# Peptides against a protein of PDB entry 4GMN: the designs that were tried, part 161

Target 1, 375 residues: chain A of PDB entry 4GMN
Amino acid sequence: RYANITLLALVTLASIGTDFQETLVKGNQGSRESPISAADEEWNGFDDADGDAMDVDQKSSSGEDQEEDYEEIDVKEDDEDDDDDSITSEMQADMERVVGADGTDDGDLEDLPTLRELIQTAVPQLIRLSNLPIDSDESLTIQSHALSALNNISWTISCLEFANGENANIHNAWYPTAKKIWRKTILPILEADSADLKLATQVTSLAWAVARVLHGETPTDGNPHRKFISLYHSSKQQAGGNSNSIEEPEDPFQGLGVKCIGVVGSLAHDPAPIEVNREVGVFLVTLLRQSNNVPPAEIVEALNQLFDIYGDEELACDKEVFWKDGFLKHLEEFLPKMRTLTKGIDKRTQPELRTRADEALLNLGRFVQYKKKHA

## One batch from the design tools (peptide; made by RFdiffusion4, then SolubleMPNN)

Design b2_p19_2_s4 (from b2_p19_2, 8 letters changed)
Fold by OpenDDE base, seed 5:
Structure b2_p19_2_s4 (fold): chain B 375 residues (1-375), chain A 19 residues (1-19)
Amino acid sequence: as target 1 above (375 residues)
Amino acid sequence: MLEENRKRLLERQRELAAK
């Protein structure tokens, strides 16, 4: 009875954490009524000032319009009005405030009571529940749901803008809690070295969400980047041996490999120790060199992480790692391989993976040009 | 657009609460 109530409360907190993000995204879309032109597909780290548009001569092969008659499958909308009013009007109001808050108030979360209670009351209990001794299937279930709730809350908060002092009140409230999640939930689970790939995937997803806010300020105790690199390699060895269908997640970006890359990339940002940055940078560049044996989604994520880590030339890691370790040469040598990889992705069967690969290819070209100009 | 697309990908890293 108590366990079922706890599980229901954990599911509800996980749902709240999910729904909270949909409203943040809708609110951010509403404030950006500017029609995002197809031109805003660009990485904003390069000032558009020097408009040498390389005329990519797209030879228009006129493929014949075969009008395939799409039969209208009359999908009866069974209007099951499951009004799962799980989003309280208070949560919607808190989210509208978060999206509309010009970051002028270093104030307490007084204006965000639901978010305050999530951070101050719910998260400490979720951390406690995620650290219970595992002695039963019930305790494993409680841990999994507590991790799911922490994941959803952490992902939601990681999707807020914190640049330029935006949402500073939320950042200031979350930052010590994020460090607490890292030290009390993530590290102990990673150190337990369980053969449970599901638990490893959950903790890695949570670690990525937390590291997207903490960046290089993520606690370096125990060299967590090496733990995630080790987990990446271990996951590849297990996938090659057991033809047991770990159902490859239908979404290629939900794989443990992508999540590991996302975590270590986030950990390598300034002000990360240069040796942490170097070990991560070498890992990411090594994936590009070995790209023939790496899933396309992991290549896309590895490129995006490399752009984020080394996009700013004023950072110590640019001089001490990027230039010193000769990363530009590896990126330039990878450019023709990326073109081949991207062209090999079927737009019909994997439209999103293709779009993300086309974006990453475009950004790789620009990044290589930028770095050559600043050499 | 890239940042929003990346944000949408990151949004899907959430665990759907198993109904």
Scores: peptide ipSAE 0.065, ipTM 0.779, DockQ to the pose 0.177
Fold by OpenDDE base, seed 1:
Structure b2_p19_2_s4 (fold): chain B 375 residues (1-375), chain A 19 residues (1-19)
Amino acid sequence: as target 1 above (375 residues)
Amino acid sequence: MLEENRKRLLERQRELAAK
């Protein structure tokens, strides 16, 4: 009896978590007087606004060769001990304690009482239920439904705009809860290393939704990006060995591989540690190099993640990873392969996959051109 | 359009509560 009530409550919370998106989106649209026309915003991670072709008249001023005798300043190598002030996970946890102590400004959700109750009341119970010891089929079912509810809530919140201080009240209320989901639900399940691909897929879906809000501020404890990369590779090895065709999900974008790429891509966004960014960037670029053996949907997601991670030249990862590790060359070499891949997708049988591949191909061309102008 | 199509795909990452 209690189990059935708990399951019904979890299914109801998962449904509410899905349906609540319409209310959040409508609420936000009501505050914006102007219908933002659904502009066909292509990837515009580069501001092409300086289209002022200043006709710089090449006046060939023959400036004289002044041989400035640069004196060799014998700069003593002071052995500055590189105290690698790698903000240890302890310092990050202490910063979270300091910020969490003054944060009586739990994002004011007075106008969003249902969202407040979902975040403050429901999510802590879902975290508790997702952490139950698996000792029975009933406990496994409860965990699965708790993860589904957390997934749907997290995905709904992750679809809100948080750029430029938009929805800051929701962001501020969600952010500490998202970190709690990560630390208390996602990491423990990943560390348990269960052979359950269903559970791994659920946790990876939840991790992607959470990481789409936290980005590079996602806790780095236990190198979660490496765990998801390992899960990606393990999932491919299992699919190759057993003639039990894991029926490719009817939706190519629902595959565990796509979800793993989405997670690790999100984890690599600024302000992620440069080493985390590098390992993820190398993983994503390696998928493009090996594209003959990679599902088209995973290639599309890997490209989108690469554009989002490396679209801003002001970020440290642009200089320290993108340029330093020579990613532009790999993207250029991939352009003709992407054209072939995209053309190989049947528009009749896979119209969505084809549309998203055509879009990713267009963005790849623009991204390569942008990066070449800024080289 | 890109963001909307991405948002629509992200909406499909939701688990149907009935599965």
Scores: peptide ipSAE 0.074, ipTM 0.782, DockQ to the pose 0.170
Fold by OpenDDE base, seed 3:
Structure b2_p19_2_s4 (fold): chain B 375 residues (1-375), chain A 19 residues (1-19)
Amino acid sequence: as target 1 above (375 residues)
Amino acid sequence: MLEENRKRLLERQRELAAK
């Protein structure tokens, strides 16, 4: 009886997490519809006044060579010992304990009471339920439904714009909760090394939603990018060995491989450590090199992640990884393969996959041309 | 256009609660 009530509550929270997106999008549109009064200011055309061609006289003046003797100021480089105060992971954890004990700067969600209750009341309970000891089919069912609810909430929030200070109140309220989901739900499940591909798919979907908000600020404890790369490889080995056709999800973009690529790509964004960025970048470029054995949907996602990670030339990862490791050459060599792959997708049977592959091919051509101009 | 299409794909990563 209690189990059925808990399951109904979890299904209800999962539904609210999906439907709430429409409310958030409509709320943000209503604030931007200040009526732009159509002031039809008739832009009166600037009259073509005929102004005459005055002569460019060529005067050649030969000004003299003043040898200003710049005295070589011997600037003694004082070797300031940069005490690399490598804040130990223990000090960072203790700082997070101290900062986590002071005020919940309750990012003022006064205008969003449903979102406030989801973040402050529901998500902490969902985290608790996702961490129950798995000792029964009932506890496994509760965990699955708790993960589904966390997934839907996290995906809805991750679909908001946070660039340029948009939705800053939601970002500030969600950010500490997203880190808590990562540390308390995602990492423990990844560390348990379960052979359950369903659980792995659920936790990886949740991890992608969370990492799309946290990016390179996602907690680096235990090298989670390597765990997701390992999970990617393990999932390919299991699919090849069991003649039980894991029914390829009807949507190619719902596969565990796509989700793993989405997570690790998101983890590699600035301000991720350069070594994390490098390991992910090498993984993604390696998928393109091995594209004959990689599903087209995973290639599309890997390309999109590479464009997002290396699209900005001002980021340290552009110089230290993209150029240094010669990624441009691999992308150029992949262009003809991507054209062949995209043309091989039937528009009638897989219209969406074809559309996404056509988009990724266009973007790859533009990205390669962009990087060649900035070489 | 391209960004809107990508957003719609990401929105489908949500599990539709079986109505």
Scores: peptide ipSAE 0.073, ipTM 0.780, DockQ to the pose 0.187
Fold by OpenDDE base, seed 4:
Structure b2_p19_2_s4 (fold): chain B 375 residues (1-375), chain A 19 residues (1-19)
Amino acid sequence: as target 1 above (375 residues)
Amino acid sequence: MLEENRKRLLERQRELAAK
């Protein structure tokens, strides 16, 4: 009886964590419909002047071809008002406030009551439930659902912009809670050395969401980057041994390998210790060098992480790792391989993977050119 | 554009709550 109530509450919190993001995305779209004043200054492209006038002449032909009466199939949009009333009016009002809040207010969630209750009341209980002793299938189920709820909430918050002081109130409220999730949920599960790939995938997904907010300020206790690198390698060894059993996720970006790369990349951002940055950077560059045996989605994520980590030349990691360890040479040598890899992805069967690979290839070209100019 | 596409991929890292 209590287990079923707890499971229902956990499923509900996981749903709320999902729906909250859809509302954030919709709110950010509505605020952009403020009339962009038509000061789209026409970027006057180069006047290529060459005026060759060739005159070519002819001719008249009058073909009468038939007005095929395209019957306007009045597709009655049955407005199935799917009143997906899943979003409470309070959650919607909270999202409108998050999008509209000029980030001047000192970390107080007074104006965000639903988000405040999620962070202050729900998340501490989810942390407690995720850290229960596993002594039964029921306790394992409770842990899994608590991790799913923490994952969805953490991903939602990680999709907010926090650069330039945006959403500073939410960042300041979430930051101590994110550190608590890391220390009380993620680290204990990683240290338990369970052979459960499902649990490893859940905790790695949660770790990525948390690390996308904390970056290099993620607690370095027990060298978590090495644990995720080890998990990456272990997951590849297990997949190679049991040819039959790991259904590759239908989405190539949901794989444990992609999630591991996302975590370690996020952990290596400034102000991460230079040695942590170096170990992660070497891992990511090594994946590019070994790209013939690496899934394309993992290559795309590894490139994106390298761009995010080493995009700023003012950071200590640019001089002490990127230039010192010769990463530019490896990125330049990878360009022709990336072109071949990207061209090998079928647009019909894997349209998203192809789009992401085309974007990563474009960015790799620009990044290499940028770094060569600043050498 | 590039950043919005990246957000959408990251959004799918959420676990579908088993309805």
Scores: peptide ipSAE 0.072, ipTM 0.782, DockQ to the pose 0.176

Design b2_p19_3_s1 (from b2_p19_3, 15 letters changed)
Fold by OpenDDE base, seed 2:
Structure b2_p19_3_s1 (fold): chain B 375 residues (1-375), chain A 19 residues (1-19)
Amino acid sequence: as target 1 above (375 residues)
Amino acid sequence: SENRKFFDKLARQRYQLSL
């Protein structure tokens, strides 16, 4: 009984997280030009516009990690179908407010009650459920559903704009929770060194969503970037040896390799330690050098991560890694290979992969040209 | 500033399809 209610609540939370994301996508589509026009959006490099970087005085409120003993939520058995529709409707209303709200810097989610309850009440329980001792198929199922719900929530929040102080209230509410997900859910599962590639894929997806908000402020304890690089390599070795094709997801961008690249790329952003940045940058550049044996989707992701990491010449990683380790030469040498790779993708069978490869090729040319001007 | 918004927008667009 309790396990079935918990499982239902986890499925509902995972569904809500998906519907929330779909509604964000739909709400933002009213302000975003078509996916086709987005592919024509040119990365022009960073212009030397003296944009006053507002020193966001991060008042590190050292909130003491009170191990709040989370009381058991007595889930009342009210009509299950009406509660799901009500939560989805309230979440839609919160999303309309998030899309419409000029960033009031008041860190109060008072105007976003559903998102507040999701972050403050639901996510802590999902973290707990993802950390249950695995002693049964039921506990494995609960962990998988808790990870799915955390993934959907984390991805949805990672689709909010936080650049330039946008949605600062949501960012400030999410940031400590995202660190808690990282430390309490992601790291323990990565340390368990499980041969379960399904679990590894779920955790890597969650880690990517979390790292897309935390970036280089993601906790570096235990060198998680090396664990994801190792997971990348181990996944490639297993695919080569056992003809039990773990069905690579039909979507090439949902592959474990892409997810590993997305995580380590996100972890390497400023203010990440320069050595973490270097190890990730060398990994990504090595994929480009070995591109003949790398799936096109992983090449696209690796390029995008390299642009996002090294796009800003003011960052310490530009001088200490990009220029010092000679990455520009490797990117320039990769341009003709990327043209061949992109042209080899059939637009009829893989239209998305082709579009994203055409974009990444365009941006690679521009990025190389930008870096040559700022040398 | 605007180019950071562009990368963040590109990153968001890149990942909206991955969901």
Scores: peptide ipSAE 0.025, ipTM 0.670, DockQ to the pose 0.431; fails the geometry check
Fold by OpenDDE base, seed 3:
Structure b2_p19_3_s1 (fold): chain B 375 residues (1-375), chain A 19 residues (1-19)
Amino acid sequence: as target 1 above (375 residues)
Amino acid sequence: SENRKFFDKLARQRYQLSL
């Protein structure tokens, strides 16, 4: 009885975190319909030269139009609006405030009572449940659900804009809690060195969500970047040995490899120690050099992390790592490989992966050109 | 520089398209 109620509460908290994410996304999309005035920057058209169109006479084979009379099965969509009103009116009001409010700097969540209770009351309990001794299948189930709830909450908060002091109240409330999740949930699980790939995927997803807010201020205790790099390599070795293909997640960007890259990339941002930045930067550049055996989604994430880490020439990592370790040369040498990789992705079967690869390729060209001008 | 603002805009666009 108590276990089922706890499980239901954890599933509900995980659902709440998802629904909160979806509504924040919808709210942030609606606010961006402010017309970005298309500054008519004249794209000077590339003068594509007069390449002779060879007239290949493809013979029209007249395939007979069999009009198969598809009987319109009028599937009455019984819109059973199962209004699974999982989102309380109080949560909706908090979400509308998060999207609409220039958050006051005072770290006070008085105006966000549901988010306050989530951070101050629910998350500390979820941290406790994620740290239960694993002595039964029940304790393992509770840990998994607690990690799922922490993941969804942490991802949702990581989707908020905190640049320029936006949502400063939420950032200030979340920051100590995020550090607590890192130190009390993530690090102990990583130190247990479990061969459980499901648990590793859950903790790495949570670690990415937390590190997307903490960046280089993520606690460096026990060199967590090295643990995630080790986990990346270990996961590749396990996938190669067991013919039980763990079903690659239907979404290429939900893979453990992508999550490991996202974590270590986020950990390497300023003000991370220069040694941490170097080790992560070398790892990411090494993936590009070994790209023939790396999934396209991991290459896209590795490029994105490299752009975000080394996009600022005023940061110490630009001189001490990017230029000193010769990263520009590796990125330039990777450009033709990235063009081939991106062209190899079928737009019909993997439209998202292709779109993100086309973007990453465009950005790689721009980034290389930028760095060459600032050399 | 204008280029920093460009990468910051791209970073923000990437995280909004992945949701």
Scores: peptide ipSAE 0.027, ipTM 0.687, DockQ to the pose 0.192
Fold by OpenDDE base, seed 1:
Structure b2_p19_3_s1 (fold): chain B 375 residues (1-375), chain A 19 residues (1-19)
Amino acid sequence: as target 1 above (375 residues)
Amino acid sequence: SENRKFFDKLARQRYQLSL
């Protein structure tokens, strides 16, 4: 009984996190529709021709009043639980406020009640549930659902803009909670040395969402970047040996390899230690050098992380890693390979992968030109 | 400056397209 109620509550929290994410996506698409300038198409008035209405006088045949007894089909209004629409309406209102909010520097979430309750009330409970001793299939199920709920909430928050002090109130509320997720949920699971690829994928997805907000301020305890690099290599060794269909997710960007790249890339951002940045940068550049055996989605993510890490010439990692370790040469040598890789992706079967690869190729050309100009 | 804003905009667009 208690476990089923806990499971239902965790599924509901995971659904709420997904619906919040979908609402973010819809709200961001609406802002890109530039108002179609109403072209003043002069509606040329159609000339109303005076067509003579002939007065056809057809007779009143007195058809008998058959009182068809309409049996009132008592449509039981299934009381669709109005509670779900209420939560969705509050979430939409919070989302509209987040998308429209000029970032107030006050860490107060008074105007964001749903987001406040998610961060302050739900997440601390989910952290507790994800950190329970695993001694049964029931405790493993509870952990998996708690990780799913934490993942969806963390991903949704990671889609908010925090650059230049935008959404500072949400950032300030989330930041200590994100560090708590990292220390109390992510690190213990990574240290448990589980061969469970499902659990590894869940914790890596959550780690990416958390690291997309914390960046180089993510706790460095136990060198987590090396654990995710090791997980990346271990996942490739397992995929090469057993034709057991670990169903590669239908979305190539949901793969464990992409998630590992996303985590370590995010961990390498300023103010990460220069040695952490170097180890990650060398890993990412090595993927580009080995690109013949790397999935296209992982190459796209590795390029994207390299642009985000080394896009700022004012950062210590630009001089101490990017230039010192000769990364520009490796990116230049990769340009022809990226053109071939991108052209090899079928636009009909993999339209998203092709679009993201075309974008990453464009950005690689621009990034190389930028770095050559600022050398 | 302009190139930084370009990569920031690309990072934003990239994560909005994957959701």
Scores: peptide ipSAE 0.027, ipTM 0.687, DockQ to the pose 0.276
Fold by OpenDDE base, seed 4:
Structure b2_p19_3_s1 (fold): chain B 375 residues (1-375), chain A 19 residues (1-19)
Amino acid sequence: as target 1 above (375 residues)
Amino acid sequence: SENRKFFDKLARQRYQLSL
């Protein structure tokens, strides 16, 4: 009973996070028709495959046709669906205020009651649930759903514009909570060093969403960038050994490798420690050098992270890492390979991957030209 | 520089599109 109520509440919170995401997407789609590939972690419903085929021995008793006139009791299904619409309407109204706020009126979190309760009340409980001792399949399921809910919420918030002080109220409310997710949920799971690739994928997705807001201000305790780099390499070794392909996610950008790159790239932004930046930068540049054995989506993400990390000449990492470690040469040498890679992607079968690769190729050419002018 | 603002804008636009 309590388990099922907790699971239902976690599913509802995950759905809430998705509905918020969809509402933000619909609000932003008014400006660009590019299909946002939702991070549809399809909640694969619990396949209750406990079809214990009880072999009910059909004894053919030829019992007589008593036509008992069963009075059709018209059971009015009371449509209990009314309660879901009320929560969704308040959530939509909060999201419409966030999306419709031309970034000049920092509406107080007082004007965003649902988002406030999500950040201040729900997320702290999800953090607690994600940290339960795993002593049963039920506890594992609760952890998984708590991670999915935290993921969806964190992704949704990470899509708000925080540039130039936009949504500063939401940023300020989220920032301490995001650090708490990192320290209380992400780090303990990464330290447990579980061989569970599902859990690793969930925690890496959540870590990326959190790191997209915290960037280089993400807590560096325990060198999490090295753990994600190790996870990247371990995931490649396992995929090569089991001919049971873990179903490569239908979306190439939902792969664990892409998620690892997204996390470590985000962690390496200013004001990250220069050694963290260097280790990540070397990792990303090494992927480009090894591009013949790297999925195209991971190359696209690695390029994008390199542009974001090293796009500013005023940052310490530009001088101390980008120029010092000779990254420009590696990027320039990668240009012809990226052209070949991008042209090899079929526009008909992989239209998104092709579009993102064409963009990354264009940006790589621009970035190399930029850096050559500022050399 | 103007190019920094261009990459910052591309990064933001890309991430708003990667949901």
Scores: peptide ipSAE 0.029, ipTM 0.694, DockQ to the pose 0.220; fails the geometry check

